Peptides against a protein of PDB entry 3QIS. Designs and how they scored, part 15

Target 1, 334 residues: chain A of PDB entry 3QIS
Amino acid sequence: PSLELSRREFVFENVKFRQLQKEKFQISNNGQVPCHFSFIPKLNDSQYCKPWLRAEPFEGYLEPNETVDISLDVYVSKDSVTILNSGEDKIEDILVLHLDRGKDYFLTISGNYLPSCFGTSLEALCRMKRPIREVPVTKLIDLEEDSFLEKEKSLLQMVPLDEGASERPLQVPKEIWLLVDHLFKYACHQEDLFQTPGMQEELQQIIDCLDTSIPETIPGSNHSVAEALLIFLEALPEPVICYELYQRCLDSAYDPRICRQVISQLPRCHRNVFRYLMAFLRELLKFSEYNSVNANMIATLFTSLLLRPPPNLMARQTPSDRQRAIQFLLGFLL

## One batch from the design tools (peptide; aimed at target 1 K174 D181 N272 E283)

Design b1_p11_6_s3 (made by RFdiffusion4, then SolubleMPNN; from b1_p11_6, 4 letters changed)
Fold by OpenDDE base, seed 4:
Structure b1_p11_6_s3 (fold): chain B 334 residues (1-334), chain A 11 residues (1-11)
Amino acid sequence: as target 1 above (334 residues)
Amino acid sequence: SFAELLEEYRE
C-alpha cells in the first residue's frame, strides 16, 4: 500500500491560548489495494501527538484512488498553556502517519506560541508590571524559575522581602485586579452572573486584551468577563490555594478559625488573591436579589477553581472531599 | 468598603 500526501510541513503561526487553528491536507491512495492509515506514537511516546495537537480523522480506510481530507487542529487548553508559556514545550511535533503493512509518512509541525497571562503562575504575574506580551521570553523563563524559588522561600521564611521599591511585586496580578474591578463596577447587578456563559469571541478579546494591554475597560459582556475570571483561575498552574494546603483545608472545613490559619500560611500573592476574591464574592452576595448569586452556588463553583486536589489525588476525590472543600469556602463567604 | 479594598490592591 502507498499514499500520496498533498502536504507534509505545517506551520502554525501566532498560536494563542484557547484559539483554535486548523491546517488541512489530503491523503490519496495511489495504490491498487485498500489502505488502512493511522497516526501512531513514536517509540517513546504514549500518544501520536502532543496534547495541543489533534488529527481528524486520526485513522481510516482508503479504497484505491480514494482521497480524504485530514485536519490538523492546534488548540492550547488549560492542560498545555503553562508548559508553552514557560517555553518548556513549543509548537513543534512530528506526526507518524502509518499504513498497515506499508511505510510511515512523517509530518513536520512547527510554529510559534504567544505567551498568555492565563496559565502563568501568580508569583510570576505579581512581578509583571507590564502586559505579558511586552515581557521578553527569556525574562518569562527567569520569572517562573525565580517565582518557584521565592514560593519555597516564602513557605520557609515569613521575612518580608525588603526588596527595593522599584522591584516590589504587585499585591495581586494586574490581570485579576482588572477582571474583579470590572465585575465590581459593572456586574454586581448582572442577572445570572457566573451562571450564564460568555461569548467565545468576547472571551478571546478579553484574553488578548489582558495579554497585550492594561485596559481602562475590559471588552465584552459581564458574562464574558465573569467567565474570563473563571478561566483565569482554572488555568493557574498552582491554584490560589496551593496544593500543599489542600488536605489541611479539607480537615479544617468545619472550623472557620483553623480555615483562616491555613489561609494565613499561603504565599503572599496567593493569600492576597484569595482574600481579594473572597471580599469580592461577599460583595456580590449583597446584590443577590439582582444577580441571582448565592453562597452555595459560588462556593460550589469556586471550589473547583481555588481548591483543586493535587494532580496525584484528582482521580481519587470523593464526594465527601468535595463537600468539605465547599464548606471550607462557605466559611469565607458567610 | 470593597471599593477601598480595590484601591488598596491597585498599582
Scores: peptide ipSAE 0.244, ipTM 0.900, DockQ to the pose 0.807
OpenDDE base, seeds 1, 2, 3, 5: peptide ipSAE 0.238, 0.223, 0.231, 0.225; ipTM 0.900, 0.896, 0.900, 0.896

Design b1_p11_6_s4 (made by RFdiffusion4, then SolubleMPNN; from b1_p11_6, 5 letters changed)
Fold by OpenDDE base, seed 5:
Structure b1_p11_6_s4 (fold): chain B 334 residues (1-334), chain A 11 residues (1-11)
Amino acid sequence: as target 1 above (334 residues)
Amino acid sequence: SFAELLQQYRE
């Protein structure tokens, strides 16, 4: 069996968070026998491609002189955004198109990724006074490493940060400040806020706006700005309530005094973001007659975003653990 | 107020 491929090299320029890119190529059976093709893992890989890449179809049969179109889809989700922002991973892969009882055909995938404030740590964002696209990639790596070391120091030592560091970090990320300030000014009376989905085009405009500028006003509907806040919180590598405190939040869920003590042990940026969000959500609940928002709905929605189980416990979350997590947040909304 | 809190977090 033999195949002819119309193309073997693919370049994906300016790959962004949540923006789908597609490239197509053709494979043709130039042999005299039917053939089966499949994309196969390399010797050390569990998957035929990286998590941000997909081939469609990934396998099939071709009759003699038959041609099929294959789509290569590049999509950076919340699961790949952090490792691409840090430069730990890149838009580079090699696909192996295997022909049964035939040859292997290698496809080269390359390109560039544009960093996002989505999927960046709260600690790193508090050190970024400018939009992330203005920050050199080398400086992003240094800011993430320094942020990790300061998070660990802040958990181990209640020592005040020494006054001598030349650039004080922001109290909250400018991106969260902008989203919440917009929602507070314009969305408190919005019917079905956090219940109606945003528009996908407006969400992309909001993401691009926050990555490239410090806007006076965020573009899009109140629903799109509200969903952008949810996407931002979901994409955080470390949730607003750090994984180390997850079990203590569940254990304290029915004691409001212990709940406040647990929150006081968060890293400074995480604690500030938590208090800022809870203050906003309590203000939003005063307008429940206009926005149809209630404490149980908000607690249920934000619990999955703010109080995530550690990756090792995700598969084991019980209905009781979910109810305790909701009860923990309710103690800050009421 | 929440407005005062917004100002406190504004650099």
Scores: peptide ipSAE 0.193, ipTM 0.882, DockQ to the pose 0.753
OpenDDE base, seeds 1, 2, 3, 4: peptide ipSAE 0.168, 0.154, 0.167, 0.158; ipTM 0.869, 0.864, 0.868, 0.865

Design b1_p11_7 (made by RFdiffusion4)
Pose (drawn by RFdiffusion4):
Structure b1_p11_7 (pose): chain A 293 residues (1-134, 168-310, 319-334), chain P 11 residues (1-11)
Amino acid sequence: PSLELSRREFVFENVKFRQLQKEKFQISNNGQVPCHFSFIPKLNDSQYCKPWLRAEPFEGYLEPNETVDISLDVYVSKDSVTILNSGEDKIEDILVLHLDRGKDYFLTISGNYLPSCFGTSLEALCRMKRPIRERPLQVPKEIWLLVDHLFKYACHQEDLFQTPGMQEELQQIIDCLDTSIPETIPGSNHSVAEALLIFLEALPEPVICYELYQRCLDSAYDPRICRQVISQLPRCHRNVFRYLMAFLRELLKFSEYNSVNANMIATLFTSLLLRPPPSDRQRAIQFLLGFLL
Amino acid sequence: MTNSELLKEAV
C-alpha cells in the first residue's frame, strides 16, 4: 500500500468571500497491491479539514497503479467569513491523507484571506468610514450604497427580489464595496438586490439581535409592543431595521411594476432580519408584516 | 424623494 503524490503543498492566494478556488493534484498507487485512501480528522477533531476547505474526492480505491486527481477546494461561505475577517482563523491547515493499513501523507495548506465588509458586524461597519480594504454612521455605508442603487434604478424593476443575479456580478459588487465608495454599483438590479440579501444573511449579528428574537415572536401580535422590542436594539441595528422597513414600504408602492408584494417580502426578509441563534415562523412573518402595513 | 431623505426619516 503506497501512494505517489504530484505535490504535498498547496497555496490559496488572496482568498475572498464566496470566491471558489481549486488546487488540484494527482495521486498514483505506486505500490504492488491495491490501496484505499481517505482524508482523516487530525487527533481529536470531527472533520478532516476546516469548513472553508473540501477534498474532492475525499476517499477512494486505487488498483496498482491507477491514478486519481484530487481537488482541494476553498470556498469561504457565510459560515467562515466572520472568523476569517476577524483573523480568528487563517487560511492554513493540514490534511492527513490516510492509506487503509498504511502510511499517512501530510498535505500542508497555506495562503491568505482578504477581509470583506460582508460578514462584518453592523457596529464595526458603522465605525468604519472608509472601505475595509481600500460619530458613527447611522447605517453602514455599504448597505446604504446597495439600497441607494436599488432606490434609484430598481423601483420599477420586474420581479425584483424574485430573480437571482449573476454570480460574477455578485462578486464584483462585493469587491467593489470592500475597496471603494463608488459612484455606481456595478451589475444588474437583480444582482444588486441579491447582494443586499446576501449582505443581510452574512451579518454575524442579524438586524434583529439574537436575544430579542424570542421577545419579537411573543410580542408579534401587539404593534405597540413590537415597536418597543425594536427600541431595545442597539442604535445601528434599530436604524438598519427602520431603514429597511421604510425601503420595503417604498417598493410596495410600485408593486404593479416590480411584483413586490407583502407576501413575498414577509417570507423573504423575515428569515434574514430575524434569525434564531414551525409556527414561530408564523409569528415572525406576523412580526414583520406589522411593520410593513 | 431620495434614498438619503428616506434614511433621514427612518432614523

Design b1_p11_7_s1 (made by RFdiffusion4, then SolubleMPNN; from b1_p11_7, 3 letters changed)
Fold by OpenDDE base, seed 4:
Structure b1_p11_7_s1 (fold): chain B 334 residues (1-334), chain A 11 residues (1-11)
Amino acid sequence: as target 1 above (334 residues)
Amino acid sequence: MTSEELLEEAV
C-alpha cells in the first residue's frame, strides 16, 4: 500500500489558550490495494500526539484512488496551558501516519504559543505588574522558577522575604482583581450569576484582554466575566488552596476555627486570593434575592476549583471527601 | 464598599 499526502508540514502561528486552530490535508490511496491508515505513537510515547494536538480522523480505511481529508486540530486546554506558558513544552510535534503492511509517513508540526495569565501560577502573577504578553519569555521562566522556590521557602518558614532587591509583589494577581472588581461592581444583581454560561467569543475576548492589557472595564456580559473567573481558577497549576493543605482542609471541614488556621498557612499570595474571593462571595450572597446565588451552590461550584485533590489522589476522591471540601468552604461563606 | 476596601479587609 502507498499514500500520497497533499501536505506534510504544518505551522500553527500565534496559538492561544482555548483558541482552536485547524489545518487540513488530504491523503490519497495511490496504490492498487486497499489500505488502513492510523496515526501511531513514536518509540516510547504513549500517544500519537501531544495533548494539545489531535488528528481527525486519526485512523481509517481507503480504497484504491480514495481520498480523505484529515484535520489537525490544535487546542490548548487547562491541561496543556501551564507547560506551554513556562516553555517546558512548545508547539512542535512529529506525527507518524502508519500504513498497515506499508511505510510510515512523517508530518511536522511547528508554530508558536502566546503565553496566557490563565495557567500561570499565582506567585508569578503577583510578581507580574504588566500584562503577560509584555513580559519577555525568558523572564516568565525566571518568574516561575522563582515562584516555585519562594513557595517552597514559605512552606519551610525559612527565609524572610528579602525586602531589598525585588519589587514588592502584588497582594493578589491583577487579573483576579480585575475580574472580581468587575463582578463586584456590575454583577451582584445579575440573575443566575455563575449558573448561566458565558459566550465563547466573549470568553476569548476577556482572556485576550487580560493577557494583553490592564483594562478599565472587562469586555463581555457578567456571565462571561463570571465564567472567565472560573476558567482562571480551574487553569491554575497550583489551586488557590495548595495541594499540600488539601487533606488538612478535609480533616478540619467541620471546625471553622481550624479551617481558618489551615488557610493562614497558605503562601501569602494564595492566602490573599482565597480571602479576597471569600469576601467577594459573601458580598454576592447578600444579593441572593436578585442573583439567585446561595451558599451551597457557591460552595459546591468553587470547591472543585479552589480545593482540588492532588493529582495522585484525584482518581480516589470519595463523595465524603467532596462533602467535606464543600463544608470547608461553607465555613467561609456563612 | 469599593473593591479596594474589599481587598483591604481580606488581606
Scores: peptide ipSAE 0.439, ipTM 0.949, DockQ to the pose 0.975
OpenDDE base, seeds 1, 2, 3, 5: peptide ipSAE 0.431, 0.413, 0.406, 0.421; ipTM 0.947, 0.944, 0.944, 0.945

Design b1_p11_7_s2 (made by RFdiffusion4, then SolubleMPNN; from b1_p11_7, 4 letters changed)
Fold by OpenDDE base, seed 4:
Structure b1_p11_7_s2 (fold): chain B 334 residues (1-334), chain A 11 residues (1-11)
Amino acid sequence: as target 1 above (334 residues)
Amino acid sequence: MTSEELLEQAV
């Protein structure tokens, strides 16, 4: 069997978080026999492509002289955004299109990723006074490395913040401040806030706005701004409640005093973001007659975002663990 | 209450 490919080199320019890009090519059976094709993993890979890439179809059957269109879809989700923001991964891959009883065809994927404040650590964002797109990539790497080291030092209680040389970090990320400020000003009376989904186009505009500017006002509906806050919290590499404190939050869930003590042990940025969000959500709950928001709904929604199980425990999360996690947040909303 | 006052009370 043999194939002819219309294209073998693909370039995805200006790849962004949650923005789907598609490139298409044709494969034709120029042989005299039917063939089965599939994208196959490279040696030592578990998948035929990186998590941000997909081929559709990824396998199929071609009669002699048959042609099929294949779509290469690039989509950066929450699962890939952090490693692309740090430059640990890049918009580069090699796909192996295999023919049964035939040869391999190699496709080259290349491009560039544009960093997002979504999927960036709270610690890095607290050090970032300008939009992420204004920050040199080399400096983003330094900020993530420094943020990891500062988190570890904070957990170890070892080093006083060296007051001298580094610009004072923000109390909370400017992106969180902008989102919460907008919601606090304009969305407290919004019916079905956090229950109605935003518009995908507005979400993309909000993300691009936060990545490229410090706006006076966030574009889009209150629902889109509310969903953007949820997406932001979901995309955090380390959740607002650090993974190291997860079990202690569950263990303390029915003692509001111990819950407050656990939160006091968070790194400064995480603690400030948590307290700021809880303060905002308590204000939002005062308007429950208008916005149809209640403490149980909010606690349920934000628990999955703020108090995530560590990756090693995610598959083992019980309904009891989820109830304890919800109860933990309820103690800050009531 | 402003968002600034809300932040100041939280931190």
Scores: peptide ipSAE 0.457, ipTM 0.952, DockQ to the pose 0.977
OpenDDE base, seeds 1, 2, 3, 5: peptide ipSAE 0.446, 0.421, 0.413, 0.426; ipTM 0.950, 0.946, 0.945, 0.946

Design b1_p11_7_s3 (made by RFdiffusion4, then SolubleMPNN; from b1_p11_7, 3 letters changed)
Fold by OpenDDE base, seed 4:
Structure b1_p11_7_s3 (fold): chain B 334 residues (1-334), chain A 11 residues (1-11)
Amino acid sequence: as target 1 above (334 residues)
Amino acid sequence: MTSEELLQEAV
């Protein structure tokens, strides 16, 4: 069997978080026999492509002289955004299109990723006074490395913040401040806030706005701004409640005093974001007659975002663990 | 209450 490919080199320019890009090519059976094709993993890979890439179809059957269109879809989700923001991964891959009883065809994927404040650590964002797109990539790497080291030092209680050389970090990321400020000003009376989904186009505009500017006002509906806050919290590499404190939050869930003590042990940025979000959500709950928001709904929604199980425990999360996690947050909303 | 006041009460 043999194939002819219309294209073998693909370039995805200006790849962004949650923005789907598609490139298409044709494969034709120029042989005299039917063939089965599939994208196959490279040696030592578990998958035929990186998590941000997909081929559709990824396998199929072609009669002699048959042609099929294949779509290469690039989509950066929450699962890939952090490693692309740090430059640990890049918009580069090699796909192996295999023919049964035939040869391999190699496809080259290349491009560039544009960093997002979504999927960037709270610690890095607290050090970032300008939009992420204004920050040199080399400096983003330094900020993530420094943020990891500062988190570890904070957990170890070892080093006083060297007051001298580094610009004073923000109390909370400017992106969180902008989102919460907008919601606090304009969305407290919004019916079905956090229950109605935003518009995908507005979400993309909000993300691009936060990545490229410090706006006076966030574009889009209150629902889109509310969903953007949820997406932001979901995309954090380390959740607002650090993974190291997860079990202690569950263990303390029915003692509001111990819950407050656990939160006091968070790194400064995480603690400030947590307290700021809880303060905002308590204000939002005062308007429950208008916005149809209640403490149980909010606690349920934000628990999955703020108090995530560590990756090693995610598959083992019980309904009891989820109830304890919800109860932990309820103690800050009531 | 402003968002700034809300932040300063929280932190």
Scores: peptide ipSAE 0.463, ipTM 0.954, DockQ to the pose 0.977
OpenDDE base, seeds 1, 2, 3, 5: peptide ipSAE 0.457, 0.436, 0.428, 0.447; ipTM 0.953, 0.949, 0.948, 0.950

Design b1_p11_8 (made by RFdiffusion4; failed a check: a repeat of another design)
Pose (drawn by RFdiffusion4):
Structure b1_p11_8 (pose): chain A 293 residues (1-134, 168-310, 319-334), chain P 11 residues (1-11)
Amino acid sequence: PSLELSRREFVFENVKFRQLQKEKFQISNNGQVPCHFSFIPKLNDSQYCKPWLRAEPFEGYLEPNETVDISLDVYVSKDSVTILNSGEDKIEDILVLHLDRGKDYFLTISGNYLPSCFGTSLEALCRMKRPIRERPLQVPKEIWLLVDHLFKYACHQEDLFQTPGMQEELQQIIDCLDTSIPETIPGSNHSVAEALLIFLEALPEPVICYELYQRCLDSAYDPRICRQVISQLPRCHRNVFRYLMAFLRELLKFSEYNSVNANMIATLFTSLLLRPPPSDRQRAIQFLLGFLL
Amino acid sequence: MTFEELHEEYE
């Protein structure tokens, strides 16, 4: 049971939020007998690697002496973007490739991460006047820029918030917001609209903070009480919530053109603005509908 | 207040 590896060191340079990278290498069974390989957790872990990293495939069988290509894939999603933005985690790791009943092969993962305004808290973004990778703002400039674009160009956009944008344009929009305060956000209306949804989803702290979440559901049927729960939010969260509710009510006026109705808004935005750490789903859409109507 | 006025204030 022996393996030959084309390489053992891999570099993921300039890793970005939601941008896929692949570092590929070949494994060859140079032994005399067949072997089983698999990636294993390092002593006392649950997984063989961190969430932003995956091996494809992560296990297999090799006769002497067939070869197999292994793809080491890096993808920073909403689960890891905040800790990598913060520096609480780095683009580094060790993969232990394990021969069943044999040697261990150690693969070193290195590289660097580029922080994004996506996955960054509303509070910190309101404190930053300049792009992240170039008195506080009432709302983060990034969300203002996305909403400003949609307000200007997308009020009459057919199927707004119902048609997915282009992956390439989403990344261009994110990089644009990370590095500039542009005159125009690049990409179609559907891309800008989806980038807004992704922005809300990627927030480390939702627009409606986690501890106020339960109170919102309980209060879902009393508009006076719902508004008061909103008053308990920090200034930046309260402002973003009010700003978005105003924006969505503005879009409802053009529903005959943009097909944006209360039903779709409630089911789309409730889970983004109001996230927990069933029928609560119903009190939640009721909570949000109370503001839209 | 209209959304346009609110939006400009937040600019």

Design b1_p11_8_s1 (made by RFdiffusion4, then SolubleMPNN; from b1_p11_8, 5 letters changed)
Fold by OpenDDE base, seed 4:
Structure b1_p11_8_s1 (fold): chain B 334 residues (1-334), chain A 11 residues (1-11)
Amino acid sequence: as target 1 above (334 residues)
Amino acid sequence: MSFAELLESYR
């Protein structure tokens, strides 16, 4: 069996968080026998491609002289955004199109990724006074490394960073401030806030706006701005409540005093963001007659974002653990 | 402190 491929090199320019890109090519059976094709993992890989890439179809049959279109879809989700922001991963891959009882065909994927404030750590964002797209990539790498080290130092209760001439970190990321300020000003009376989905086009505009500017006003509907806040919190590499405190939050869930003590142990930026968000959410709850927001709904929604189980425990989260996590958050909303 | 004042304190 043999195939002819219309193209073998693919370039995905300016890949962004949550922005789908597609490249298409054709494969043709130029042989005399039916063939089965599949994308296969390389040696030592578990998957035929990186998490941000997909082939559609990834397998199939071709009769002699049959042609099929294959779509290569690049989509950076929350699962890939952090490693692409850091430059740990890149828009580069090699796909192996295997022909059963035939040869392998190699496809080269290349391109560039544009960093996002989505999927960037709270520590790094607190150091970024300018939009992330204005920050040199080299400095982003340094900021992430420094953010990891600062988190470790904060956990170790080591000496306060010398108030040396380095610009003081923001109390909260400007992106969170902008989202919450907008929602407070314009969305307190919005019916079904956090219950109605935003528009995908508006979400993309909001993301691009926050990545490239410091706007006076965030574009889009209140629903899109609200969903953008949820997406932002979900995409954080380290949740607002650090993984190290997860179990202690569950253990303290029914003691509001201990809950506050646990939160006091968060790194400064995480603690500030948590308190800021809780203050905002309590403010929204005052308008429940207008916005249909209640404490149980908010606690349920935000618990999955703010108090995530560590990756190693995610598959083992019990209904009891979820209820404790919700109860923990309720103690800050009531 | 109003929430607006609190919001501004985090700016």
Scores: peptide ipSAE 0.254, ipTM 0.899, DockQ to the pose 0.848
OpenDDE base, seeds 1, 2, 3, 5: peptide ipSAE 0.250, 0.236, 0.236, 0.239; ipTM 0.896, 0.892, 0.894, 0.893

Design b1_p11_8_s2 (made by RFdiffusion4, then SolubleMPNN; from b1_p11_8, 4 letters changed)
Fold by OpenDDE base, seed 4:
Structure b1_p11_8_s2 (fold): chain B 334 residues (1-334), chain A 11 residues (1-11)
Amino acid sequence: as target 1 above (334 residues)
Amino acid sequence: RSFEELLEEYR
């Protein structure tokens, strides 16, 4: 069997978080026999492509002189955003299109990723006084490495933040401040806040706005701004409540005193973000007659975002663990 | 602290 491919090189320019890009090509059976094609893993890979890439269809049959269109879809989700932001991964891959009893055809994927404040650590963002797109990539790498080291030092209580020579970190990321300040000003009376989905176009505008500017006003509906906050919290590489404290939050869920002690042990930026969000959510609950928001709904929604199980425990989260996590958060909302 | 007082610390 043999194939003719209309294209073998694909370039995905300016790939962004949550923005789907598609490139299409045709494969044609120029042989005299039916062929089965499939994208196959390389020898050392478990998957035929990186997590941000997909082929559709990834397999199929072609009769002689049959042609099929294949879509190469690039989509950076929360699962790939962090490694792309840090430059640990890149928009580069090689796909192997295999023919049964035939040849392998290599497809080259290339491109560039545009960093996002979504999927960036709270520690790094607290050091970024400018939009992430204004920060040189080299400095982003240094900020992530330094942020990891400072988180570790903060957890160890070893070094008081030397107030001296480096620019004082923000108390909370400017992106969180912008989202929450907008919601506080404009969305407290919004009916069905955090219950109605945002518009995808508005979400993209909000993400691009936060990545490129410090706006006076966030674009889009209150629902889109609210969903952007949820997406931001979900995309954090380390959740607002650090993974190291997850079990202690569950164990303390019915003791409000211990819950507050656990939160006090968070790194400064995480603790500030947590307190800031809880203050906002308590304020939002005062307007429950207008916004239809209640403490149980908010606790259920935000618990999955703020108090995520560590990756190794995610598959083992029991309904009891979820209820404890919700109860933990309720103790800060009531 | 009120939410407003927390917001003012970040303005």
Scores: peptide ipSAE 0.035, ipTM 0.753, DockQ to the pose 0.742
OpenDDE base, seeds 1, 2, 3, 5: peptide ipSAE 0.033, 0.032, 0.034, 0.033; ipTM 0.764, 0.755, 0.752, 0.758; seed 5 fails the geometry check

Design b1_p11_8_s3 (made by RFdiffusion4, then SolubleMPNN; from b1_p11_8, 5 letters changed)
Fold by OpenDDE base, seed 3:
Structure b1_p11_8_s3 (fold): chain B 334 residues (1-334), chain A 11 residues (1-11)
Amino acid sequence: as target 1 above (334 residues)
Amino acid sequence: MSFAELLELYR
């Protein structure tokens, strides 16, 4: 069996969070026998491609002189955004197109990723006074390393933040502040807020806006801005309530005093973001007659974002654990 | 910080 490939090198320029890119190529059976093709893992890989890449179709049969179009789809989800933002991963891969009883054909995937404030840690974002796209990639790496060290120091209650370091971190990320300030100004009376989905095009514009600028006004509908806040919270590498406190939140869910003590143990940026969001959501609940927002709906929605089970416990989350998590958050909304 | 204090953080 033999294949002819129309292209073997693919470049994905300016890859962004949640923006699908597609490159297509053709494979043709230039042999005299039917052939089966498949994308196969490399020797040490469990998957034929990186998590942000997909081939469609990834396998198939070709009759002699048959041609099929293959789409290479690049999509950065919440699962890949953090490692791409840090530069731990890159838009580079090698695909192995295997032909049964034939040759392996190598495809080179390359490109560049544009960093996003989505999927960046709260600690790093609190150090970013400018849009993330204005920050040199080398400085992004340093900011993440410093963020890890500050998180550890804050947990250890050891060193007072050296008040003499010339650049005090922000109390909350500017991106969260921009989203919440917009929603507070323009969306408190929005009917079905957080219940109506945003538009995908507007969500992309909001993400690009926050990555590239400090806008006076966020573009898009109130629903798109509201959903952008949800996406932001979902994409955080560490949830607003750190994984280490998850079980303690569940255990304290029915004691409002203990709940407040648990929150006081969060890293400074996480604690500030939590308090900011709770203050906003309590304010939003005052407009329930206009926005149709109630405490149970908000608690249910935001609990999955703010109080995530650790990855090792995610598969074991019981309905009781979910209800305790909701009850924990309700104690801050009422 | 109150919500009001947080609204003024970056104004």
Scores: peptide ipSAE 0.272, ipTM 0.907, DockQ to the pose 0.546
OpenDDE base, seeds 1, 2, 4, 5: peptide ipSAE 0.228, 0.229, 0.235, 0.219; ipTM 0.883, 0.886, 0.888, 0.881

